# Peptides against a protein of PDB entry 5EG6, part 12

Target 1, 151 residues: chain A of PDB entry 5EG6
Amino acid sequence: RLRSQTVSTRYLHVEGGNFHASSQQWGAFYIHLLDDDESEGEEFTVRDGYIHYGQTVKLVCSVTGMALPRLIIRKVDKQTALLDADDPVSQLHKCAFYLKDTERMYLCLSQERIIQFQATPCPKEQNKEMINDGASWTIISTDKAEYTFYE

## One batch from the design tools (peptide; aimed at target 1 E40)

Design b1_p13_7_s3 (made by RFdiffusion4, then SolubleMPNN; from b1_p13_7, 10 letters changed)
Fold by OpenDDE base, seed 2:
Structure b1_p13_7_s3 (fold): chain B 151 residues (1-151), chain A 13 residues (1-13)
Amino acid sequence: as target 1 above (151 residues)
Amino acid sequence: MTAELTSFKAKVL
């Protein structure tokens, strides 16, 4: 027995000074690599190199300059975030964004809203936390020069 | 529902 399912896509976007999930508009963001000991703030030092899972990143809107708090990018396996993955981040794989210094809070979309979703510990797998679909992100690379952005 | 993040500077594979 199969149920009919409709899959919808929403994009991280900034409008009116707020982050939201849009089905029609998408924002272009910088994903900056930070040191693990980098403090929270508007000013930060960006590291060079490929981003690996488990590393600290900063998401910054290219248009507004608005940024999310420091995040740890984690690899996703089905509906779980992997806590120990450290291989290079790939656009071919889903990822999750753990908010640093929180109790298992992840960046999540819920309809048009961007929220924090608290992951549940996986009882049998200590290296995994259970997340929902809204906390599973796909990174799509784009060329800024090929797109028009509106403020 | 699928969440997508668009980035022109991510340094990811």
Scores: peptide ipSAE 0.104, ipTM 0.773, DockQ to the pose 0.066
OpenDDE base, seeds 1, 3, 4, 5: peptide ipSAE 0.032, 0.075, 0.074, 0.070; ipTM 0.625, 0.765, 0.760, 0.756; seed 1 fails the geometry check

Design b1_p13_7_s4 (made by RFdiffusion4, then SolubleMPNN; from b1_p13_7, 9 letters changed)
Fold by OpenDDE base, seed 4:
Structure b1_p13_7_s4 (fold): chain B 151 residues (1-151), chain A 13 residues (1-13)
Amino acid sequence: as target 1 above (151 residues)
Amino acid sequence: MERELTSFKAKVL
């Protein structure tokens, strides 16, 4: 499940074919690793391997099968997304989901809605982009995880 | 800037 790091905790959920945020309900999602050259589409090939920051992924609702566009999972440091982090994804760290091939658009919580929100470049730090709180997510695995975490 | 988010049915191969 995915949890946005805002003042009030909200979970990513799918209902009626639409992605939304709920304070009480959450959906389980597959995070599928894709090849960097995988094209956008409803049909896609999944590769094996441990997911690292900077890699292309697909978020798919385990119940409905609904998916978001291709995303690049990025590590978050405070209010910034790191563009060059490439270590394995950790449940101990916040992450952001960049919509691939967009101008700094990130998956973002806005009240009960899931939207695209444009990050602001960091002029003095080219390896970072400034995101809002709604674009910062925590991954909570429902499966066995390589990293141990506590809520 | 905020934009609508599109979603679609997935088929994993």
Scores: peptide ipSAE 0.275, ipTM 0.868, DockQ to the pose 0.941
OpenDDE base, seeds 1, 2, 3, 5: peptide ipSAE 0.025, 0.271, 0.041, 0.033; ipTM 0.656, 0.846, 0.723, 0.570; seed 1 fails the geometry check

Design b1_p13_8 (made by RFdiffusion4; failed a check: the pose's geometry)
Pose (drawn by RFdiffusion4):
Structure b1_p13_8 (pose): chain A 148 residues (1-2, 6-151), chain P 13 residues (1-13)
Amino acid sequence: RLTVSTRYLHVEGGNFHASSQQWGAFYIHLLDDDESEGEEFTVRDGYIHYGQTVKLVCSVTGMALPRLIIRKVDKQTALLDADDPVSQLHKCAFYLKDTERMYLCLSQERIIQFQATPCPKEQNKEMINDGASWTIISTDKAEYTFYE
Amino acid sequence: HTSAHAPKVMLWN
């Protein structure tokens, strides 16, 4: 959110995008700190904490973003030292692991990476673009099937 | 890839 500005992470046409019309449901998988990037990867059980490495995988298309470090957001900054459990409707930032402070970011409908600004005296913090702050919430679905 | 217990999430900005 930048209420009219609300966009959702979604996959269509073979790309991740920030949609104003539809939202995707993504599996969020915990990965070990030393797992490497690839189409194949190992996931682990447990509750998701800030600072941990995760993979987001579209439940519909199966496509996934690169490894991300989920980080807590305070106003406009990513807190790199935060390690508490990720909770419902928390603001989060996703750092693309092994990049120069590049975060998952939207530019209107487009999903891009955007570089964070290091903070002056508070070096456990990085300033992030408004499009790099994401609210997380668990999802569910009900299905009914009938035929005449 | 392998599988583990993982919830589904919605992300919005």

Design b1_p13_8_s1 (made by RFdiffusion4, then SolubleMPNN; from b1_p13_8, 7 letters changed; failed a check: the pose's geometry)
Amino acid sequence: MTTAKAPLVGLYT

Design b1_p13_8_s2 (made by RFdiffusion4, then SolubleMPNN; from b1_p13_8, 7 letters changed; failed a check: the pose's geometry)
Amino acid sequence: STTAKAPLVRLYT

Design b1_p13_8_s3 (made by RFdiffusion4, then SolubleMPNN; from b1_p13_8, 7 letters changed; failed a check: the pose's geometry)
Amino acid sequence: MTTAKAPLVRLFT

Design b1_p13_8_s4 (made by RFdiffusion4, then SolubleMPNN; from b1_p13_8, 6 letters changed; failed a check: the pose's geometry)
Amino acid sequence: STSANAPLVGLYT

## One batch from the design tools (peptide; aimed at target 1 P69 F117)

Design b1_p14_1 (made by RFdiffusion4)
Pose (drawn by RFdiffusion4):
Structure b1_p14_1 (pose): chain A 148 residues (1-2, 6-151), chain P 14 residues (1-14)
Amino acid sequence: RLTVSTRYLHVEGGNFHASSQQWGAFYIHLLDDDESEGEEFTVRDGYIHYGQTVKLVCSVTGMALPRLIIRKVDKQTALLDADDPVSQLHKCAFYLKDTERMYLCLSQERIIQFQATPCPKEQNKEMINDGASWTIISTDKAEYTFYE
Amino acid sequence: PPLKSGDVPSFTPL
């Protein structure tokens, strides 16, 4: 959110995008700290904590973003030292692992990476673009099937 | 200094 500004992470046309009309449901998988990037990867059980490495995989298309470090957001900053459990409707930032402070970010409908600004005296914090702050919530679905 | 940006790659996992 930038209420009219609300966009959702979604996959269509073979790309991740920030949609104003549809939202995707993504599996969030914990990865070990030393797992490497690839089309094949190992996931682990457990509750998601800030500072941990995760893979987001579209439940519909199966496509995934690169490894991300989920980080807690305070106003406009990513807190790199935060390690408590990720909770419903928390604001989060996703750092693209092994990059120069590049975060998952929207630019209108586009999904891009955008570099964070290091903080002056508080070096456990990085300033992030408004499009790099994401609210997380668990999802569910009901299905009914009939025929005449 | 100007900040950096770019495309975020994606793939289909095995």

Design b1_p14_1_s1 (made by RFdiffusion4, then SolubleMPNN; from b1_p14_1, 4 letters changed)
Fold by OpenDDE base, seed 5:
Structure b1_p14_1_s1 (fold): chain B 151 residues (1-151), chain A 14 residues (1-14)
Amino acid sequence: as target 1 above (151 residues)
Amino acid sequence: PPLLSGEVPSFLPK
């Protein structure tokens, strides 16, 4: 196991109970796989391997090292986030980032800010939640970076 | 290819 450390939470902002972050400050993210039981914190233990839908991840800004709260990456089908998909996350997929342990809150790009947006239950399908377009993210490309880990 | 932990994906809004 390897330990990652975030630099700052300065750009994480709460206004009126909503989480906000400037998307302009988040040019690219490292995506780190966590254990399902990993606790929230600036220091966290990362797992190796391919990321699957339904797993817990940390998104860390490649520039500043700032991280978002723990997320569950979920597969998107049209206007819905799938709650039970567990296949590998791949390029050209659409995904949503559920803020772990929230009431259906997802990362959403609104204007130039990343906010939390509450999904609504899908009345006919209990394994789906309805999200807006801003909460759906297309995975375009990936880049591999080399890291030096200090544990 | 699937994402590996530690990679830098590019995300675009829908």
Scores: peptide ipSAE 0.430, ipTM 0.898, DockQ to the pose 0.029
OpenDDE base, seeds 1, 2, 3, 4: peptide ipSAE 0.422, 0.025, 0.317, 0.374; ipTM 0.892, 0.572, 0.860, 0.882

Design b1_p14_1_s2 (made by RFdiffusion4, then SolubleMPNN; from b1_p14_1, 4 letters changed)
Fold by OpenDDE base, seed 2:
Structure b1_p14_1_s2 (fold): chain B 151 residues (1-151), chain A 14 residues (1-14)
Amino acid sequence: as target 1 above (151 residues)
Amino acid sequence: PPLKSGEVPSYLPK
């Protein structure tokens, strides 16, 4: 007999002081635009405006206030992160979060854990890095929760 | 829709 399995949707969530992926609970995160030269820290200056790919952002849990390290939000093309895209970030489109000042480390979902995944250089195209599916994210504003999304 | 800095919280489904 053939069996088909569908993985349930998981959400980025903060619990017990840790980031994890939950199928039952979701966190609401503010995505703050930072200046490119903003230093890492608990305190940071946020910028206004529409976020563009290639810019530095902070993801802050609206409930706990916990934040991930500075991230560069990058456009995703299939299994690759684009290094030079700079157009406005669109919700519902796949994106990747590069851990700033790392060697190609990206925010990644692995089962129920949030980990760092090291992308590999794309030998064919210098402006791309190869990521896995776990490093591809979708952003949806809470006021757009009625949107339908597919894995 | 475009993403605006810090205005509305977002959830990240996967």
Scores: peptide ipSAE 0.610, ipTM 0.942, DockQ to the pose 0.034
OpenDDE base, seeds 1, 3, 4, 5: peptide ipSAE 0.577, 0.594, 0.364, 0.568; ipTM 0.937, 0.940, 0.828, 0.936

Design b1_p14_1_s3 (made by RFdiffusion4, then SolubleMPNN; from b1_p14_1, 5 letters changed)
Fold by OpenDDE base, seed 3:
Structure b1_p14_1_s3 (fold): chain B 151 residues (1-151), chain A 14 residues (1-14)
Amino acid sequence: as target 1 above (151 residues)
Amino acid sequence: MPLKSGEVPVFKPK
């Protein structure tokens, strides 16, 4: 299990073209895979393995250890988030971060600050939600890192 | 390359 304090989106920024968050120091995020039924909290159990679209993840700041609320990572196709994609998340893909248990709220870039943006349903495509460009993120690279577990 | 749990990805705006 990991321990991490959850922070608000008000601490999220884009600096130098990178996604950062911190109340004091900016850093990149660990991405941790969670079980679909994992509850929100400062302590959570992380899973190993490849992350697939549609799965629940926790983003934890590599510098401060603070975390965002649980997210569902979704694949992006043009201006839409796909609700049923389940292939592995890979580099150079475009993705969106749905805030779990919200009414279609996604992390969105707005003038160098991360806010929540509400997606709208696609009437003709029930497996898609319409998002803006600010809610779409490209995965450029990954860095393998180890993390500490707590009893 | 698929993303694994515990890694540090770099996200760029679209």
Scores: peptide ipSAE 0.592, ipTM 0.941, DockQ to the pose 0.031
OpenDDE base, seeds 1, 2, 4, 5: peptide ipSAE 0.570, 0.548, 0.546, 0.530; ipTM 0.934, 0.933, 0.932, 0.927

Design b1_p14_1_s4 (made by RFdiffusion4, then SolubleMPNN; from b1_p14_1, 5 letters changed)
Fold by OpenDDE base, seed 1:
Structure b1_p14_1_s4 (fold): chain B 151 residues (1-151), chain A 14 residues (1-14)
Amino acid sequence: as target 1 above (151 residues)
Amino acid sequence: SPLLSGEVPSFLPK
């Protein structure tokens, strides 16, 4: 089963100047790699290369050009975000988007809306933060010939 | 789990 055909899955898109989720519609985004010291703003310098967990990224709507604030893409392990993972990002695994310079705030889907969800520290594992399912994202390439995700 | 669709100028490995 193709992941894009999952009926219970919500898709991120932009409508009316806001980020929304829909079971029927989806938006295409650019994931831009930034330098770790890149400042927040509408203008930013993009780096080339493979994205690794722990790096700073910008999500930009391919249609409207709207962008979310700077995010740190983090690896997910059983509904926990890993704080120290630095291996290359894999489209086969879920990821989390930490809102940079916040107190454990992550990009999250909740009841058709995109919100910030505050992760809970793991008491026995300092390198992990507990997140919910809505904060665990799956990246799907718009080029199905390049990448196909099966469930 | 929500899906994010997009193009990756900076490559993501499989």
Scores: peptide ipSAE 0.064, ipTM 0.624, DockQ to the pose 0.044
OpenDDE base, seeds 2, 3, 4, 5: peptide ipSAE 0.113, 0.020, 0.017, 0.053; ipTM 0.653, 0.518, 0.485, 0.576; seeds 2, 5 fail the geometry check

Design b1_p14_2 (made by RFdiffusion4)
Pose (drawn by RFdiffusion4):
Structure b1_p14_2 (pose): chain A 148 residues (1-2, 6-151), chain P 14 residues (1-14)
Amino acid sequence: RLTVSTRYLHVEGGNFHASSQQWGAFYIHLLDDDESEGEEFTVRDGYIHYGQTVKLVCSVTGMALPRLIIRKVDKQTALLDADDPVSQLHKCAFYLKDTERMYLCLSQERIIQFQATPCPKEQNKEMINDGASWTIISTDKAEYTFYE
Amino acid sequence: MFAPVWVPEPVYAS
């Protein structure tokens, strides 16, 4: 959110995008700290904590973003030292692992990476673009099937 | 587990 500005992470046309009309449900998988990038990867059980490495996989298309470090957001900053459990409707940032402070970010409908600004005296913090702050919530679905 | 990896374009701060 930048209420009219609300966009959702979604996959269509073979790309991740920030959609104003539809939202995707993504599996969030915990990965070990030393797992490497690839189309094949190992996931682990447990509750998601800030600072942990995760893979987001579209439940519809199966496509995934690169490895991300989920980080807590305070106003406009990513807190790199935060390690408590990720909770419903928390604001989060996703750092693309092994990059120069590049975060998952939207530019209108586009999903891009955007570089964070290091903080002056508080070096456990990085300033992030407004499009790099994401609210997380668990999802569910009900299905009914009938025929005449 | 298997998933095709999609990678967004990078933009660097000025």

Design b1_p14_2_s1 (made by RFdiffusion4, then SolubleMPNN; from b1_p14_2, 8 letters changed)
Fold by OpenDDE base, seed 1:
Structure b1_p14_2_s1 (fold): chain B 151 residues (1-151), chain A 14 residues (1-14)
Amino acid sequence: as target 1 above (151 residues)
Amino acid sequence: MKAKIVKPEAVYRK
């Protein structure tokens, strides 16, 4: 069969106890800032302050309470994740979610499924890892009154 | 911070 291309916006969503991508539904997530030394678990200590690239975060569904493992939010440049960027997170920039303490695994969209994608080291640039487009995300605040992103 | 996570991209399908 012919491969077809559909231009569509998809959203991270929780349904039936699973994370998936939906073109019709979007989940509202709390992005909690954690200490770099925070351990994995259902209970965690949330830090106050602006989120910067390179910091550890927890994504928690506001409806179901389901959470992903600890993530490091990283800045994206084209098809690379920047390992050393530390400026404030901006809605204007694409980002990637590195699964903390893994071998370069990133949160990735494949069709309607959310999977882990293993990034490839950049041979010539040690501060970058090569990701696919599926591992690049955009964060949009759902409440302007609570906007904490850098613009 | 409360946000939605978005993929505004082209998706390939069978």
Scores: peptide ipSAE 0.304, ipTM 0.721, DockQ to the pose 0.067
OpenDDE base, seeds 2, 3, 4, 5: peptide ipSAE 0.299, 0.293, 0.293, 0.302; ipTM 0.722, 0.688, 0.716, 0.722

Design b1_p14_2_s2 (made by RFdiffusion4, then SolubleMPNN; from b1_p14_2, 6 letters changed)
Fold by OpenDDE base, seed 4:
Structure b1_p14_2_s2 (fold): chain B 151 residues (1-151), chain A 14 residues (1-14)
Amino acid sequence: as target 1 above (151 residues)
Amino acid sequence: MKAKIVVPEPVYRK
């Protein structure tokens, strides 16, 4: 399950055929690793291996099977997304989901809605982008698989 | 694998 780092705790959830943010309900998601050159589509090929920051992933609801567009999972440091981090994804760290091939658009929680929100470039650090709290997520382990990798 | 895609609306700040 995914939790947004806001003042009020909300979880990523799928209901009524749409993604939304719920304070009471949460969904379990598979995070599938894709090749960097994988094209967008309802059909995609899952890669083997551990997920690292900077890699392309697909978030798929374990219940409904609905997915978001291709995302690049990025490491978060305070209020910034790191563009060049490439270490293994850890539940100990916050993460952000950049919508691939967009102008700095990130998966963001806005009240009960899930939106794309544009990050601001960091003037002093080219390897960082400023995000709001709604775009900072925490991966929480559940009895179901949080993301898919193959050893 | 196959999954239906839902695209969140883009919101641009001013």
Scores: peptide ipSAE 0.491, ipTM 0.894, DockQ to the pose 0.918
OpenDDE base, seeds 1, 2, 3, 5: peptide ipSAE 0.165, 0.027, 0.244, 0.031; ipTM 0.665, 0.552, 0.692, 0.589; seeds 2, 5 fail the geometry check

Design b1_p14_2_s3 (made by RFdiffusion4, then SolubleMPNN; from b1_p14_2, 7 letters changed)
Fold by OpenDDE base, seed 5:
Structure b1_p14_2_s3 (fold): chain B 151 residues (1-151), chain A 14 residues (1-14)
Amino acid sequence: as target 1 above (151 residues)
Amino acid sequence: MKAKVVKPEAVYRK
């Protein structure tokens, strides 16, 4: 049996009322910065300014209005999510989306599905959690006028 | 901000 593998880029997308990953279509999302004490809900207060790692964000599909639960954006170092990084988010860095108020659950791509993946505590470093590649993402601004990432 | 969220590398076995 021939075993083949393909390396491809996938995009977060909303289709049929569900989040999924597409190789052909990409969704444009509003990334809203929230207060740390903001509760879960459809209505939320949006903060101005640069997004920093460790802060709470909402990803909202610009087309459908569908949103993911509150996320904490975390800096990624190889196969680990950093728990205490607080510098401005950069498009040059990979990031992970921790599902707020969960036990180490992260937004993850598995095949074409968007799932929650439970990170494992890093035994040697308390400020890190071990994630898989599927839980590593890159954010790219779609509008330079709305660019608020650190360069 | 408006952005797209990208999985830069995904390996698929066929």
Scores: peptide ipSAE 0.247, ipTM 0.685, DockQ to the pose 0.067
OpenDDE base, seeds 1, 2, 3, 4: peptide ipSAE 0.230, 0.245, 0.228, 0.230; ipTM 0.676, 0.687, 0.681, 0.677

Design b1_p14_2_s4 (made by RFdiffusion4, then SolubleMPNN; from b1_p14_2, 8 letters changed)
Fold by OpenDDE base, seed 3:
Structure b1_p14_2_s4 (fold): chain B 151 residues (1-151), chain A 14 residues (1-14)
Amino acid sequence: as target 1 above (151 residues)
Amino acid sequence: MKAKIVRPEAVYRK
């Protein structure tokens, strides 16, 4: 037998007032760019501009209005999150969502639940943190005419 | 920015 690869997808979704990962449904989220010094809260000031790795964002469900805490989008290289990458976010690259002001906590998929996963410091590379595959995400624009990524 | 957030998983079948 030849080994075949099938890509199965899980989508970030909001249902019943909670974030979860669905294989059947996907949520459309606004990714709001925030200032680096923006405080946590239900009300926040949205900054204009293209999103770069290292910047602070708010993920808000377009349907329910539910939002995650402030996140920092980080570039992913294999199973590591890059702490100092600052290039424009690309749909072609995996990313990780660091929960801002936490001890290396990242948005992570565990089975069908959305949890926080604590990354491990990379002993040999201070600019990297080790994450698991569940903490690697891909951003796909739902409106490419309005929002473009660097590719 | 409006997007869907996706976690792709590779499933290997023999």
Scores: peptide ipSAE 0.305, ipTM 0.714, DockQ to the pose 0.052
OpenDDE base, seeds 1, 2, 4, 5: peptide ipSAE 0.292, 0.290, 0.296, 0.304; ipTM 0.704, 0.711, 0.708, 0.715; seed 2 fails the geometry check

Design b1_p14_3 (made by RFdiffusion4)
Pose (drawn by RFdiffusion4):
Structure b1_p14_3 (pose): chain A 148 residues (1-2, 6-151), chain P 14 residues (1-14)
Amino acid sequence: RLTVSTRYLHVEGGNFHASSQQWGAFYIHLLDDDESEGEEFTVRDGYIHYGQTVKLVCSVTGMALPRLIIRKVDKQTALLDADDPVSQLHKCAFYLKDTERMYLCLSQERIIQFQATPCPKEQNKEMINDGASWTIISTDKAEYTFYE
Amino acid sequence: PLKSGPVPSFHAHW
């Protein structure tokens, strides 16, 4: 959110995009700190905590973003030292692991990476673009099937 | 100036 500005992470046309009309449901998988990037990877059980490495995989298309470090957001900053459990409707940032402070970010409908600004005296914090702050919530679905 | 660029994606297998 930048209420009219609300966009959702979604996959269509073979790309991740920030959609104003549809939202995707993504599996969020915990990865070990030393797992490497690839089309194949190992996931682990447990509750998601800030600072941990995760893979987001589209439940519909199966496509995934690169490894991300989920980080807690305070106003406009990513808190790199935060390690408590990720909770419903928390604001989060996703740092693309092994990059120069590049975060998952929207630019209108586009999904891009955008570099964070290091903080002056508080070096456990990085300033992030408004499009790099994402609210997380668990999802569910009900299905009914009939025929005449 | 700050850096930006596209985010790659792929089909996941775990």

Design b1_p14_3_s1 (made by RFdiffusion4, then SolubleMPNN; from b1_p14_3, 6 letters changed)
Fold by OpenDDE base, seed 2:
Structure b1_p14_3_s1 (fold): chain B 151 residues (1-151), chain A 14 residues (1-14)
Amino acid sequence: as target 1 above (151 residues)
Amino acid sequence: SLKSGPVPVWKAKF
């Protein structure tokens, strides 16, 4: 006999000046595509177009203006982040957010908190890093979601 | 494909 299993959904959200994960409140963000050589800072040049794995992005809260550090969006295969994938980002698959210029640190959900989690190198596969389930995210553009964002 | 711009971000957890 097979039973359905309840899945809890949490949304990236900003509250009290901090990033957290909310089960009730939907955070509206901009994902800004950057050049690979763009420096860290509050001011940055945004590129238009489709995002590919391996590219640099900024996540900015539309309400508060709070932003995460520069991220590299990476493709996920099971519990691994792929280091060499460069195809267009699929809105139907999970992705991971590597914090740029860190030692394998990824954006991660732990309970209700947003933290940095260090991935472990995969000894047998040089193009992969081992991540936990908390570091796997789903991201969809507003035109593909039921939620409508007003610019 | 995902475009630069407004997006929601979430995670499903068992």
Scores: peptide ipSAE 0.408, ipTM 0.876, DockQ to the pose 0.034
OpenDDE base, seeds 1, 3, 4, 5: peptide ipSAE 0.403, 0.336, 0.257, 0.349; ipTM 0.872, 0.854, 0.790, 0.856; seed 5 fails the geometry check

Design b1_p14_3_s2 (made by RFdiffusion4, then SolubleMPNN; from b1_p14_3, 4 letters changed)
Fold by OpenDDE base, seed 1:
Structure b1_p14_3_s2 (fold): chain B 151 residues (1-151), chain A 14 residues (1-14)
Amino acid sequence: as target 1 above (151 residues)
Amino acid sequence: PLKSGPVPSWLAKF
């Protein structure tokens, strides 16, 4: 019998002042909720509460303090990002990070690099944008002691 | 559910 195949896991990580993906090392990131009208900057006002899809967030590395630009966290359905979902974000569910004020640019993994991927409009569904697999992420809380994952 | 700060998270791809 053929043995089960598993895909190597990669984690968002900050190294040498840059964001990348690593199979060996992972970064722990604060996900800060912002107001929708919060401006871009190194200093920002953090809101309390549970994060919902469609809201603006800042990802900040807990070690280096490096941050990505303002992102809108969006729900993922298969290979599409939902534009109008507003329910609470759940861990271990796939999500996408839209770079705010861009033309459909999403945080994406390509090889070991973190890039911006431009989603394409979904012709038949105006509330969806088509993304690639690299633009889909899974959030895992570090307050959990251990995780075991199966495909 | 995901709470805004102060507990950090990993972003993973499987």
Scores: peptide ipSAE 0.528, ipTM 0.934, DockQ to the pose 0.037
OpenDDE base, seeds 2, 3, 4, 5: peptide ipSAE 0.513, 0.499, 0.483, 0.486; ipTM 0.930, 0.926, 0.923, 0.922

Design b1_p14_3_s3 (made by RFdiffusion4, then SolubleMPNN; from b1_p14_3, 5 letters changed)
Fold by OpenDDE base, seed 4:
Structure b1_p14_3_s3 (fold): chain B 151 residues (1-151), chain A 14 residues (1-14)
Amino acid sequence: as target 1 above (151 residues)
Amino acid sequence: SLLSGPVPSFLAKF
């Protein structure tokens, strides 16, 4: 007995002053590169250049100005986050957002809510942490949205 | 590659 189900795409969105995930609406976010020693705060110094895995970033909603705490963007391999990858971030690959200075907490989607998910150390590989599917994201530039949706 | 600002991005789960 086969049951077919439709997989729905969800997007990070800000509504009513809260971050959530929506299948109907999407938010446009600035991804700002920070110095590794930048402190947490509403005001921060932005660096120019191409973002690499392992670097510190700020996600800021272009409409509301709402921001998440400082994040370290990490490369994803299946259901693991790589701790030592440092190559340029590719929009073609999934990534994870580690909440900086936490005990392995990652930005995660659970149903429609954005939560923190604690990754588990990988027993076999020191350079990896085990995450769930909810902690994996795809970054898409707004100028490439049509390609993502229709091609 | 992903550039720091100024072009916004959306974060999706496919």
Scores: peptide ipSAE 0.575, ipTM 0.939, DockQ to the pose 0.037
OpenDDE base, seeds 1, 2, 3, 5: peptide ipSAE 0.565, 0.572, 0.567, 0.486; ipTM 0.940, 0.938, 0.938, 0.915

